# Ledger of designs, part 186: peptides against a protein of PDB entry 4N78

Target 1, 186 residues: chain A of PDB entry 4N78
Amino acid sequence: HFQVICRLLGYQGIAVVMEELLKVVKSLLQGTILQYVKTLMEVMPKICRLPRHEYGSPGILEFFHHQLKDIVEYAELKTVCFQNLREVGNAILFCLLIEQSLSLEEVCDLLHAAPFQNILPRVHVKEGERLDAKMKRLESKYAPLHLVPLIERLGTPQQIAIAREGDLLTKERLCCGLSMFEVILT
Target 2, 155 residues: chain B of PDB entry 4N78
Amino acid sequence: MAELQMLLEEEIPGGRRALFDSYTNLERVADYCENNYIQSADKQRALEETKAYTTQSLASVAYLINTLANNVLQMLDIQASQLRRMESSINHISQTVDIHKEKVARREIGILTTNKNTSRTHKIIAPANLERPVRYIRKPIDYTILDDIGHGVKW

## One batch from the design tools (peptide; made by RFdiffusion4, then SolubleMPNN)

Design b2_p20_8_s4 (from b2_p20_8, 10 letters changed)
Fold by OpenDDE base, seed 1:
Structure b2_p20_8_s4 (fold): chain B 186 residues (1-186), chain C 155 residues (1-155), chain A 20 residues (1-20)
Amino acid sequence: as target 1 above (186 residues)
Amino acid sequence: as target 2 above (155 residues)
Amino acid sequence: MLTPFEEGMKEREELLKALE
């Protein structure tokens, strides 16, 4: 599903969605969640000492339940605050999954473009074969597929310019060194 | 462009008019040949003249048709070439716009990105003070401490 | 030459600096 979303939205659509999600998250954090946290801090017992171990586990639990009774019984915490936190969590997860899916698509694009860009995979050298000879053979095999050199030889100046720009855009991808998720976490 | 205009406005219409005029002339020639044959005492000579005029007329018409056909073909070739050039131009513009849109989109998403911090593997500087391995003396868990906790049968 | 992605990243940095 996320892969399909990435394909449909593209870079621009993903950017817009993420920006809107960030706005929503920011609004939730700075608004309702902050207010609830402040309220919770106010009702939090100032002194919560560990009861004596002599009371046993049930007694200790009852002690903490009593001290936290106001927090536990705070109905709005369960209904509104937790829901908002869930929404924030879902938004973060959504962003993460979108980025991962986008990275996969970019890798696929790079792999598909590689034969046309003179990018050859490192071939596994079997014992007894010369790596250099195999690489030269592969280079020779794929040489006719090199798009930019072909266009430079056969194309108009305008076509050459477009081909070079297209080649550059194909090579430059987010997955090569950039992260959106790190920005979301800040 | 000038050649196409000349073909459309002058040569093809002119060729069509010439062909039409030729048709009219052929009728006149036919009438002449018929009358000449009827009135001539020398039927053989009249027939030979008719053959000559017929051959000449057919050659003329063939020439006019061929010229017109070639002009039409040339016109179509020029138009086809113009369409191809227009298509190429449109494609170029489209590609330029697409590249631009892609760059804009990349800038927009770039605003939401940061460099992946290659987590410098913080060399866990092993604290120089190797705390002497506290010999984990496995103290046997004395379970007898639990003998008083529960409904167990005391011996 | 900066990639379009890097251009966007720089723009963000500039915006953040302007807010500080």
Scores: peptide ipSAE 0.341, ipTM 0.807, DockQ to the pose 0.858
Fold by OpenDDE base, seed 3:
Structure b2_p20_8_s4 (fold): chain B 186 residues (1-186), chain C 155 residues (1-155), chain A 20 residues (1-20)
Amino acid sequence: as target 1 above (186 residues)
Amino acid sequence: as target 2 above (155 residues)
Amino acid sequence: MLTPFEEGMKEREELLKALE
């Protein structure tokens, strides 16, 4: 699903969606969540000592339940605050998954374009075969597919310019060193 | 452009008119040949004349058709060439626009990106008051206290 | 020459600096 979304939206659409999500997240964090956190901080016990181990696990749990009784009884925490936190979490996950999907699409594009851009994969040389000979054979095989040189030879100046720009845009991708998710976390 | 205009306005219409006129002339020639054959005392001579006129008429029509056909073909070739040039121009514009849109889109998404290598070590500002880790003496939890709670199989 | 992506990044950095 995320791959389809990436293909449909493209760079521009993804940017718009992520910007809007960030606005929503910001609104949730600075508004409702912040207010609840402040309220929770006020009702938090100022002194919560670790109960003695002698009370056992049930006694310790009961102790903490008693200390946090006011928080647990705060009904709006479960209904509103947790829902908002879920929304924030979903937004973050969405952004992460979109970025991952986009990266996969970009890698696929790079791989598909490689034969046309004189980018040859490193061929695994079996024992006894000369790497140079195999590479030369590959170069010879794919030489006619090199788009930019072909257009430079046969095309108009305008076509050449477009081909060069297209080639550059094909090579330059986010997956080569850029991250959106890091921006979202800040 | 001048050649195409000449073909469309002069050569092709002229050829069509000539062909139409030739049809009318052929009818007249046919009538003449028929009458000449009927009225002539020398039927052999009349026949030879008819053959000659027929050959000449067919040759003239063939020439007119060929000329007209060539002119039409030439017109179509010129028009096809013009269309190809227009298509090429439109394609170039379209590609230029697409490249521009792509660059804009990349800038927009770029605003939301950062370099992966910038390990912003957010200095986790350790709270200055490192509360002395109260040595959590992990007293071994004696789980035997739970032996009396539940239907656990006492071995 | 900066890539379009890098241009966007630079713009963001400039905006952040201006807010500071």
Scores: peptide ipSAE 0.330, ipTM 0.803, DockQ to the pose 0.842
Fold by OpenDDE base, seed 5:
Structure b2_p20_8_s4 (fold): chain B 186 residues (1-186), chain C 155 residues (1-155), chain A 20 residues (1-20)
Amino acid sequence: as target 1 above (186 residues)
Amino acid sequence: as target 2 above (155 residues)
Amino acid sequence: MLTPFEEGMKEREELLKALE
């Protein structure tokens, strides 16, 4: 699904969606979540020491339950605050998944374009074969597919310019060194 | 442009008019031949004259049709060439626009991006030390990193 | 020369600086 979304939206659509999500997250964080956090801070016990281990897990649980009674009984925390946090979490996850999917699409594009851009994979050399010879053969095989050199030879200056720009845009991708998710986390 | 205009405005209309006039003339010739045959005492001579006029008329019409056809073909060739040039121009503009749109889209999404941190260690960087944005140095794309993801072409 | 992506990044940085 995310792959389809990436294909459908493209860079522009993804950017718009991400920006809107960030606005929503910001609104949630600065609004409702902040207010709940402030409220929680007010009702938080000033002193909460770890009970003795001799009370066992049940006793310790009861202790903390008692200490946090006001927080636990805060009904809006469960219904509203946690829901908002869930929404924030979902937004973050969405951003992560969309970026991952986009990266996959970009990688596919790069792979598809590679033969046309004189980018050849490393060839597996069988025993007795020279790597250099194989690489030369591959280069020779794909040489006619090199788009930019072909257009430079046969095309108009305008076509050459477009081809070069297109080639550059094809090579430059987010997956090569950029991350949206890191920005979202900041 | 001048050649096409001449074909459209002068040669082809002129050829059509000539062909139409030829039709009228052919009718007159036919009438003449018929009357000549009826009135002539020498029917054989009249027939031979009719044959001669028929041959001449057919030749003239054939010439007019051929000339007109050639002019029309030439006109179509010129128009086809013009259309191809226009198509090329439109394609160029379209590609330029697409590239521009792509660049705009990339800038927009770029606003939401940062350089990938290679450091696995999430150091809780205290807000005070804003690490200077590491300038992205364009490194050549090493596609070997993709070797593990794809169907390993066992050569 | 900056890539379009990098141009966007720069714009973001400038905006952030303006907000500080």
Scores: peptide ipSAE 0.325, ipTM 0.804, DockQ to the pose 0.867
Fold by OpenDDE base, seed 4:
Parts: structure tokens; sequence; C-alpha cells
Structure b2_p20_8_s4 (fold): chain B 186 residues (1-186), chain C 155 residues (1-155), chain A 20 residues (1-20)
């Protein structure tokens, strides 16, 4: 499960895994896949015109099958090249799913931390209620939970420093404007 | 530190020795009282003297035990306080290290990140021009992005 | 002050520039 993997690896572990995957993908692309692509380019028909529509779909299919016969009969293409392409695809999908899972985890962390960081959700105002009054009530309700102010009042200087740093780290997340997957695709 | 050392090296061992010595002395007193009672022509006087010595001995032992107990308790309190201070220091260091590790980890994963281009149309446009990496300008974290994901507690 | 994430991004950019 990708969620469990994200939790287990953390930022550092995810970074390491993704870096290694990128290396693998690069190796596959620059190595075997490139060689097969070059070979395929050599065997590709130089001129392949669209058959007349009068031949119907079966005739057109047979035409292309004949034109690509050498490619289709290339056994190594099916066994090695396609496998490598699957591996690349799987790596890309893995990275995507990891990023998505990480984003979800980060969102959950942000949501859980919000009451402690003076981040209040948008309040739905029922008909007849004053928005300002409701917001003030919510602020008052959650005020005792504000961690940093609480520690600033009761804690040692060292505790205050740690609390502030922790608060900052809690607020700063990748999901708030950063993407790994875009880098992978580049 | 000096107080703890004094308790450990002088007061508690001294108290233990004193208690041991008191045992020996009590035995001597008991023997004396027994012999005195047997040899004395005035049994009532001898009995009263024995009562006095017994009371004195019990009081002395009680005092020694109480003093020793208090010293041990004091020692334990000081040690407990020292342990709490050490624990606090260790916790502080541990938290500092954890924060540092987290920052390092974030830097490492940051190497693999880029700014999200909110451009709607994912046209796989072959990046013709290597757009200069737009400098990540620290935008205030807009938590409104989470509004669509979060089950707003309908109050 | 850059976030740790941003620091990493900057490092990547610098490395890429150095490779060009």
Amino acid sequence: as target 1 above (186 residues)
Amino acid sequence: as target 2 above (155 residues)
Amino acid sequence: MLTPFEEGMKEREELLKALE
C-alpha cells in the first residue's frame, strides 16, 4: 500500500527511492530502448501510404500487417523491449502514486494540525446567524489549543524555539505548491 | 552536587554505622540491666532503671532510623531531580536532532521538486524553450486548497 | 529565508547550470 510506504519512508526515503528509479529509467531509456528504437527505424518502411478505403477494414489491416511484418516478427522486441517499456511505465506510475499518497498524507497532517495553529475552517453560516459572531465563537473555542502561543507563555526559551520550528515545519508541505512528478517527466 | 556527595559518602554510611553500633550498645545495655536486676537487693529500683534505659535506647534507635531515612529520602530526591534535568536535556537534544534530520530530508526531496504550474491544460507541449526555472517565490500557504478535500465539520 | 524544500530546488538548479 502506497500510503504505508510513504509513512514508512518519509521524505528522505521517498527521495532516495525516486532518485534510484530515475537512474533506472534513464538507464533503460538510454540503453536497450534506444538501441531497439534505432533498429526499428532501420526496418521501418520508408514509404507507407494509406490504402484506399475501398479495400475495407480487413484489407487495410492486412496491408499494414504486411508492411510491419518484419517488426511484428522481431521476437526480441516483444520479450525485451516491451518489458523494458513496462518497467519504465511502472516506474512512472510508482512515482505518481507515491506523490499522490504523500500529498494525501500531508493534507491530513495539515488538517490535524490546523486547530493547533489558529487555522480555522470556513464556517457555514445558517440563516439568521451573524458570520462575525460565529467566527468569534470558533476562535474562542480553539484559542486554548494554539500551541505556539501556549508554549510562549509557559515554556522555556528552548521549548519555544523548538515549538516555533516545529510549527513552521508542520505548515510547510510539498502539496502547497511543489511537484515531484513534473520533474520526473522532464 | 556537594550535598549529594556528602549524603552518599558521609551521612548515609555514617548513619548506617551508627545504627550498627547502637545494636552492639543495646546488647551491652541489656546485659547490664539483666545483671543489675539479678544482683540488686532493691528490685524496684533496678526495674525502674531498666525502664529508663529501655526508653532511652528505643528513643536513640528511633532517632537514628529517622535520621537515616530522611537522609536516604533526601538523596533520592536529589537524584530524581538530576535525572529529570538529564532527561530534559536529552529530550531537547533529541528534538533538535530530529528537526535537523527533517530539514535535511526536506532538502533532499526538494531537489526532486519543481513549482506546480497551475496551467489547466496539460497539453503535453514538448517544452520547446526550457523555461527558466521560475524562482520559487514563497507564497503564503493557502490552506483554502484543502477546503475541497476536508470534510468541513458542519457545525 | 528559503524553506528546506526551496533550498533543495535551488541546489538542483545550480547543479543543472553547472552541467551545461
Scores: peptide ipSAE 0.322, ipTM 0.795, DockQ to the pose 0.829; fails the geometry check

## One batch from the design tools (peptide; made by RFdiffusion4, then SolubleMPNN)

Design b2_p21_1_s1 (from b2_p21_1, 10 letters changed)
Fold by OpenDDE base, seed 4:
Structure b2_p21_1_s1 (fold): chain B 186 residues (1-186), chain C 155 residues (1-155), chain A 21 residues (1-21)
Amino acid sequence: as target 1 above (186 residues)
Amino acid sequence: as target 2 above (155 residues)
Amino acid sequence: SIASSLLEEQKRLAEELLRKA
C-alpha cells in the first residue's frame, strides 16, 4: 500500500501529506497531550520509593497499583490521552514507512537508469579473467545506451537541454543523502 | 505556408475543375465522333479521326489525373510535416513543464529533509572517475506490522 | 490506383465507342 501511495502522490503529494501530518502531531502534542501530562504531574506521588524485593513481584505490583490508583482511575487518560498518543504514533509510523517506500522506489529508478547514465555495476570477476578486460567489454556493451551523449550527437539543442536536465533529475534522489524522517523527529 | 495555400486554394480546385470540364468535353467529343461516323461517306476516315480524338482525350485525362494526384500527395505531405512539427513542439513544452513541476516538487520535499549522517564507512577507494551515487539499501520493510495499527481496511 | 482505374475505365469507354462507330 505504501509503495502505491508513493507512486500516486509523487514528491509533491508526499510533501503535502507530511506537512499536514506534522501540523496534526504538533497540535496534539502542544494541546491535549500537554494538558494531560500537566495533570498527571500534579497527581503523581511526590515520593515513590522502590519497595523491598522481599515483597515479591505481586507485592511490588500491588504497591505500585496503590500508589498510582488515582492515575489508573483517571478515565480521561485511557480514552482521550491514549487515543491521541496512538494518533501521534500512527503519524510517525506512517512517515517512516512512506520514507522507506520512497527510498525503495528511488533505488529502483537509479538501478534502471544506470545503464543509460554510464553507471556500470560492480563486475564480479571470475577466476582467470582480467578485471580491466571485463570492464572494457562492459563499457563497450553499454556505450550505445548512454542517453545524453546519444542525444548530444543526434538531437536538437532543445532536446539536448531536456536530456541533460532529465539526467540530472534522475541522478539526484533523496535516498542518496537526505533524510526526511530525521526532520520529523526533531 | 505559401505552397500549401497555393495547393489548397488554386492547384487542387483548379485540377478538379479541369477534370470536370474534361468530362464534359469528352462527352461532346464522343457525340461528335458518333455523329460524324454516321453521317460520313468515308467511314474509314471517320474511324481514324475518332481514334485520334480518343487517344488525345485519354492522354489529357491521364495527365490531369496524374497532376491532381501529385498535388494532393504533396498537400498531404506538407500537412503531415506540419503536424509532426506541432507534435514535436507540444512534446517539448510538455516535457519542459514536467521538468519544472518536478523541480518545484523536489524543492518542497527538500525543505522537509536533512543530510543523512553518513557513518564514516571505510574509504572504499573507488576508482577516481566514476561518480557512483551512494547507494542506500534499506532492509525490506515488513508492512504487516501496521496491520494491527489504525482503522485501515486489510486488503 | 484510383488514377489507373479511372484511366482504364476511360479506355474501356473509348473502345466501346470505337466498336459502335
Scores: peptide ipSAE 0.022, ipTM 0.645, DockQ to the pose 0.011; fails the geometry check
Fold by OpenDDE base, seed 5:
Structure b2_p21_1_s1 (fold): chain B 186 residues (1-186), chain C 155 residues (1-155), chain A 21 residues (1-21)
Amino acid sequence: as target 1 above (186 residues)
Amino acid sequence: as target 2 above (155 residues)
Amino acid sequence: SIASSLLEEQKRLAEELLRKA
């Protein structure tokens, strides 16, 4: 599903969705969540010491239940605050998954374009074969597919310009060095 | 452009008119030949004249048709060439627009991106001293340690 | 009769060419 979304939206659509999600997250964090956090800070016990281990796990649990009784009974925390946190979490996850899916699509595009852009994979050299000879053979094999040099030789100045720009756009992908998710986390 | 205009406005219409005129003339010739054959005492001569007129008429019509056909073909070739040029121009414009749109889109998404920190994978220099894998000696969990914890009945 | 048939055939060809044009 995320792959399809990435294909349908493209860079522009993804950008718009991400921006809107960031706005929503910001609104949730600065609005409702902040208010609840402030309220929680006010009702939080000022002194909550770890009970002695002698009370055992049940006793410790009961102690904390008693200390946090006011917080636990705060019904709006569960219904509103946790829901908002869930929404924030979902938004973050969505952004992550979109970025991952986009990266996969970009890698596929790069791989498909590679033979036309003189980007050759390292060939596995079997024992006894010279790497250089194999690489030269591979280069020779794909040389006719090099789009930019071909257009530079046969095309009009306008076509050459378009080809170069297209080549650059094809090579420059987000997956090569950019992260959206890191920006979302700051 | 001038050649195409000449073909469309002068040569092809002119050729069509000539062909229509030829049709009318052929009908007159046919009537003449028929009447001449009926009225002539020398039927053989009349027949030979008819053959001559028929051959001439066929040749003239063939010429007119061929000329018209060639002009139409030439017109179509010129038009096809013009369409190809227009198509090429439109394609170039379209590609330019697409590239521009892509650049704009990339700028927009670029604002939402930062450089990936290539975490220098610190070569976890495996400490040269392979600390002997501490043989995970499954020490049996001695649950007897818990025997003294709680109101358990000392048997 | 031959002349009339040839004329008719020419007429037909001319009409067909005119229709295609």
Scores: peptide ipSAE 0.015, ipTM 0.655, DockQ to the pose 0.010; fails the geometry check
Fold by OpenDDE base, seed 3:
Structure b2_p21_1_s1 (fold): chain B 186 residues (1-186), chain C 155 residues (1-155), chain A 21 residues (1-21)
Amino acid sequence: as target 1 above (186 residues)
Amino acid sequence: as target 2 above (155 residues)
Amino acid sequence: SIASSLLEEQKRLAEELLRKA
């Protein structure tokens, strides 16, 4: 699903969606969540010591329940605050998954374009074979597919310019060094 | 342009008219040949004359058709060439627009990105200040990212 | 049959004339 979304929206659409999500998240965090957090901080016990281990797990739990009674009884926490936190969480996850999906698409594009851009993978060399010889063979094999040189030879100046720009755009991808998710986390 | 115009306005219409006129003339020739054969005392001579006229008529029609056909073909070739040029122009414009749109899109998404090399340690701190959109900086492509794809050999 | 042969011959002659033109 996320792959389809990435394909459909493209860079432009993804950017718009991400921006809007960030706005929503910001609004939630600075608004309702912040208010609830402040309220919770006010009602938090000032002194909460660890109960003695002798009370066992049930006793310890009861102790904390008693200490946090006011928080537990705060109905709006469950209905509103947790919902908002869920929304924020979902937004974050969405952004993460979109970025991952986009990265996969970009990698695929790079791989598909590679033969046309004189980007050759390192070939596994069997014992006794020279890497250089294999690479030369590969280069020779794919030489006719090099798009930019081909167009430079056969195309008009305008075509050459477009080809170069296209080549550059094809090579430059976010997956090569950029992360959106890190920005979202900040 | 001048050649195409000449073909469209003069040569092809002229050829069509000539062909039509030839039809009328051929009918007259046929009538003549028929009458001549019937009335002539020398049937052999009349036959030879008819053969001659037939050959001439066929040759003339063939010539007219060939000329007209060639002119039509030439016209079509010129038109095809014009269309190809127009198509090329449109394609160039389209590609230019697409490239531009892509650049804009990349700029927009770029402001939402940061360099991956930044240490993961940044606590999800609610950005107090909208960090200035990190300008999309074109960095050299690290193709090593592709090393894990395919045969899976990390060198 | 004769008419067909004559027509073919005339066609051939016409083609030859076209080639010379």
Scores: peptide ipSAE 0.016, ipTM 0.627, DockQ to the pose 0.012
Fold by OpenDDE base, seed 2:
Structure b2_p21_1_s1 (fold): chain B 186 residues (1-186), chain C 155 residues (1-155), chain A 21 residues (1-21)
Amino acid sequence: as target 1 above (186 residues)
Amino acid sequence: as target 2 above (155 residues)
Amino acid sequence: SIASSLLEEQKRLAEELLRKA
C-alpha cells in the first residue's frame, strides 16, 4: 500500500501529505495532549514513595493503584488522550513507512539507471585477476549505453540540455543522503 | 512552406485538370480514329495511325498519372515531416515542463529533509582489554535465603 | 479542323513528355 501511495503521489504529493501530517501532529501535541498532560500533572500525587518491598507484589500494586486511582478513573484519558496519542503514533509510523517505501522506489530507480549513467557495481574479482582490468572491461562493455555522452554526440543542443538535467535529477535522490523522518522527530 | 503550398494549390489541382482534359481529348481521338478507319480507302494505313495515336495517348496518360502521383507523394512526405517536427517541438516543451515540475517538487520535499547523519561507524575499537567474559559461574540460587521472608509455614 | 488541332496538341504534349522522360 505504501509503495502504491508513493508512486501515486510522487515527491510533490508526499511533501504535501507530510506537511499536513506535521501540522496535525503539532496541533495535537501543543493542544489537546499538552492540556491533558498539564491536568495529569496537577492530579499526580506530589509525593509518591516506593513502598517497602515487605508489602509484596500485590500490595505494591494496590498501593500504586490507589495512588493513581484518580488518574485511572479519569475516563477522558482513555477515550480522548490515548486516542490522540494513537493518532500521533500513527502519523509517525505513516511517515516512517512512506520514507522507507520511497527509499526503496528510489533505490530501484537508481539501479535501473545505473548502466546508463556509468555507475558500475564493484565486480567480484577471483584470485589472480586484476580488479582494474576487469573494471575497465566492464566500463568498455557498457560505454555504448551511457545516455548523456550518446546524446551529446548525436543530439541537438536542446536534447543535450534536457538529457543532462534529466541525468542529474535521476542521480540526485533523497535516499542518497537525506532523511525526512529525522525532521519529523524533530 | 512554399513548396507545399505550390503542390496543394497549383500542381496537384493542375495535374487533376490535365488528366480530365486528357480524358476528353482521348475521346475525341477515338472518334477521329473510328471515322478515319471507316472513311479511308486504305484501312491498313488507318489502322497503323490508330495504333500510333493509341500508344501516344497511353504514354501521355501514364505520364500525367505518374506526375500527379509523385506530387501527391511529395505532398504527403512534406506533411509528414512537418508533423514530425511539430511532435518533436511539443515533446521538447513537455519535457521541459516536466523537468521544471520535478525541480519544484524536489525543492518542496527537500525542505522536509535533513542530512542523514552518517554515523561515522565509530570503529568499535574493540576495547583492547577484552574483558574476559566473566565466566558466568552459575551460583546455585539458594532459595533458603527466602525461607525467612514471608508467612511461609516453617515446617 | 478541331480534331486535327487536338491531335497536334496531343502529339506535342506526348513529345514533350518523351523529352522529359
Scores: peptide ipSAE 0.016, ipTM 0.660, DockQ to the pose 0.008

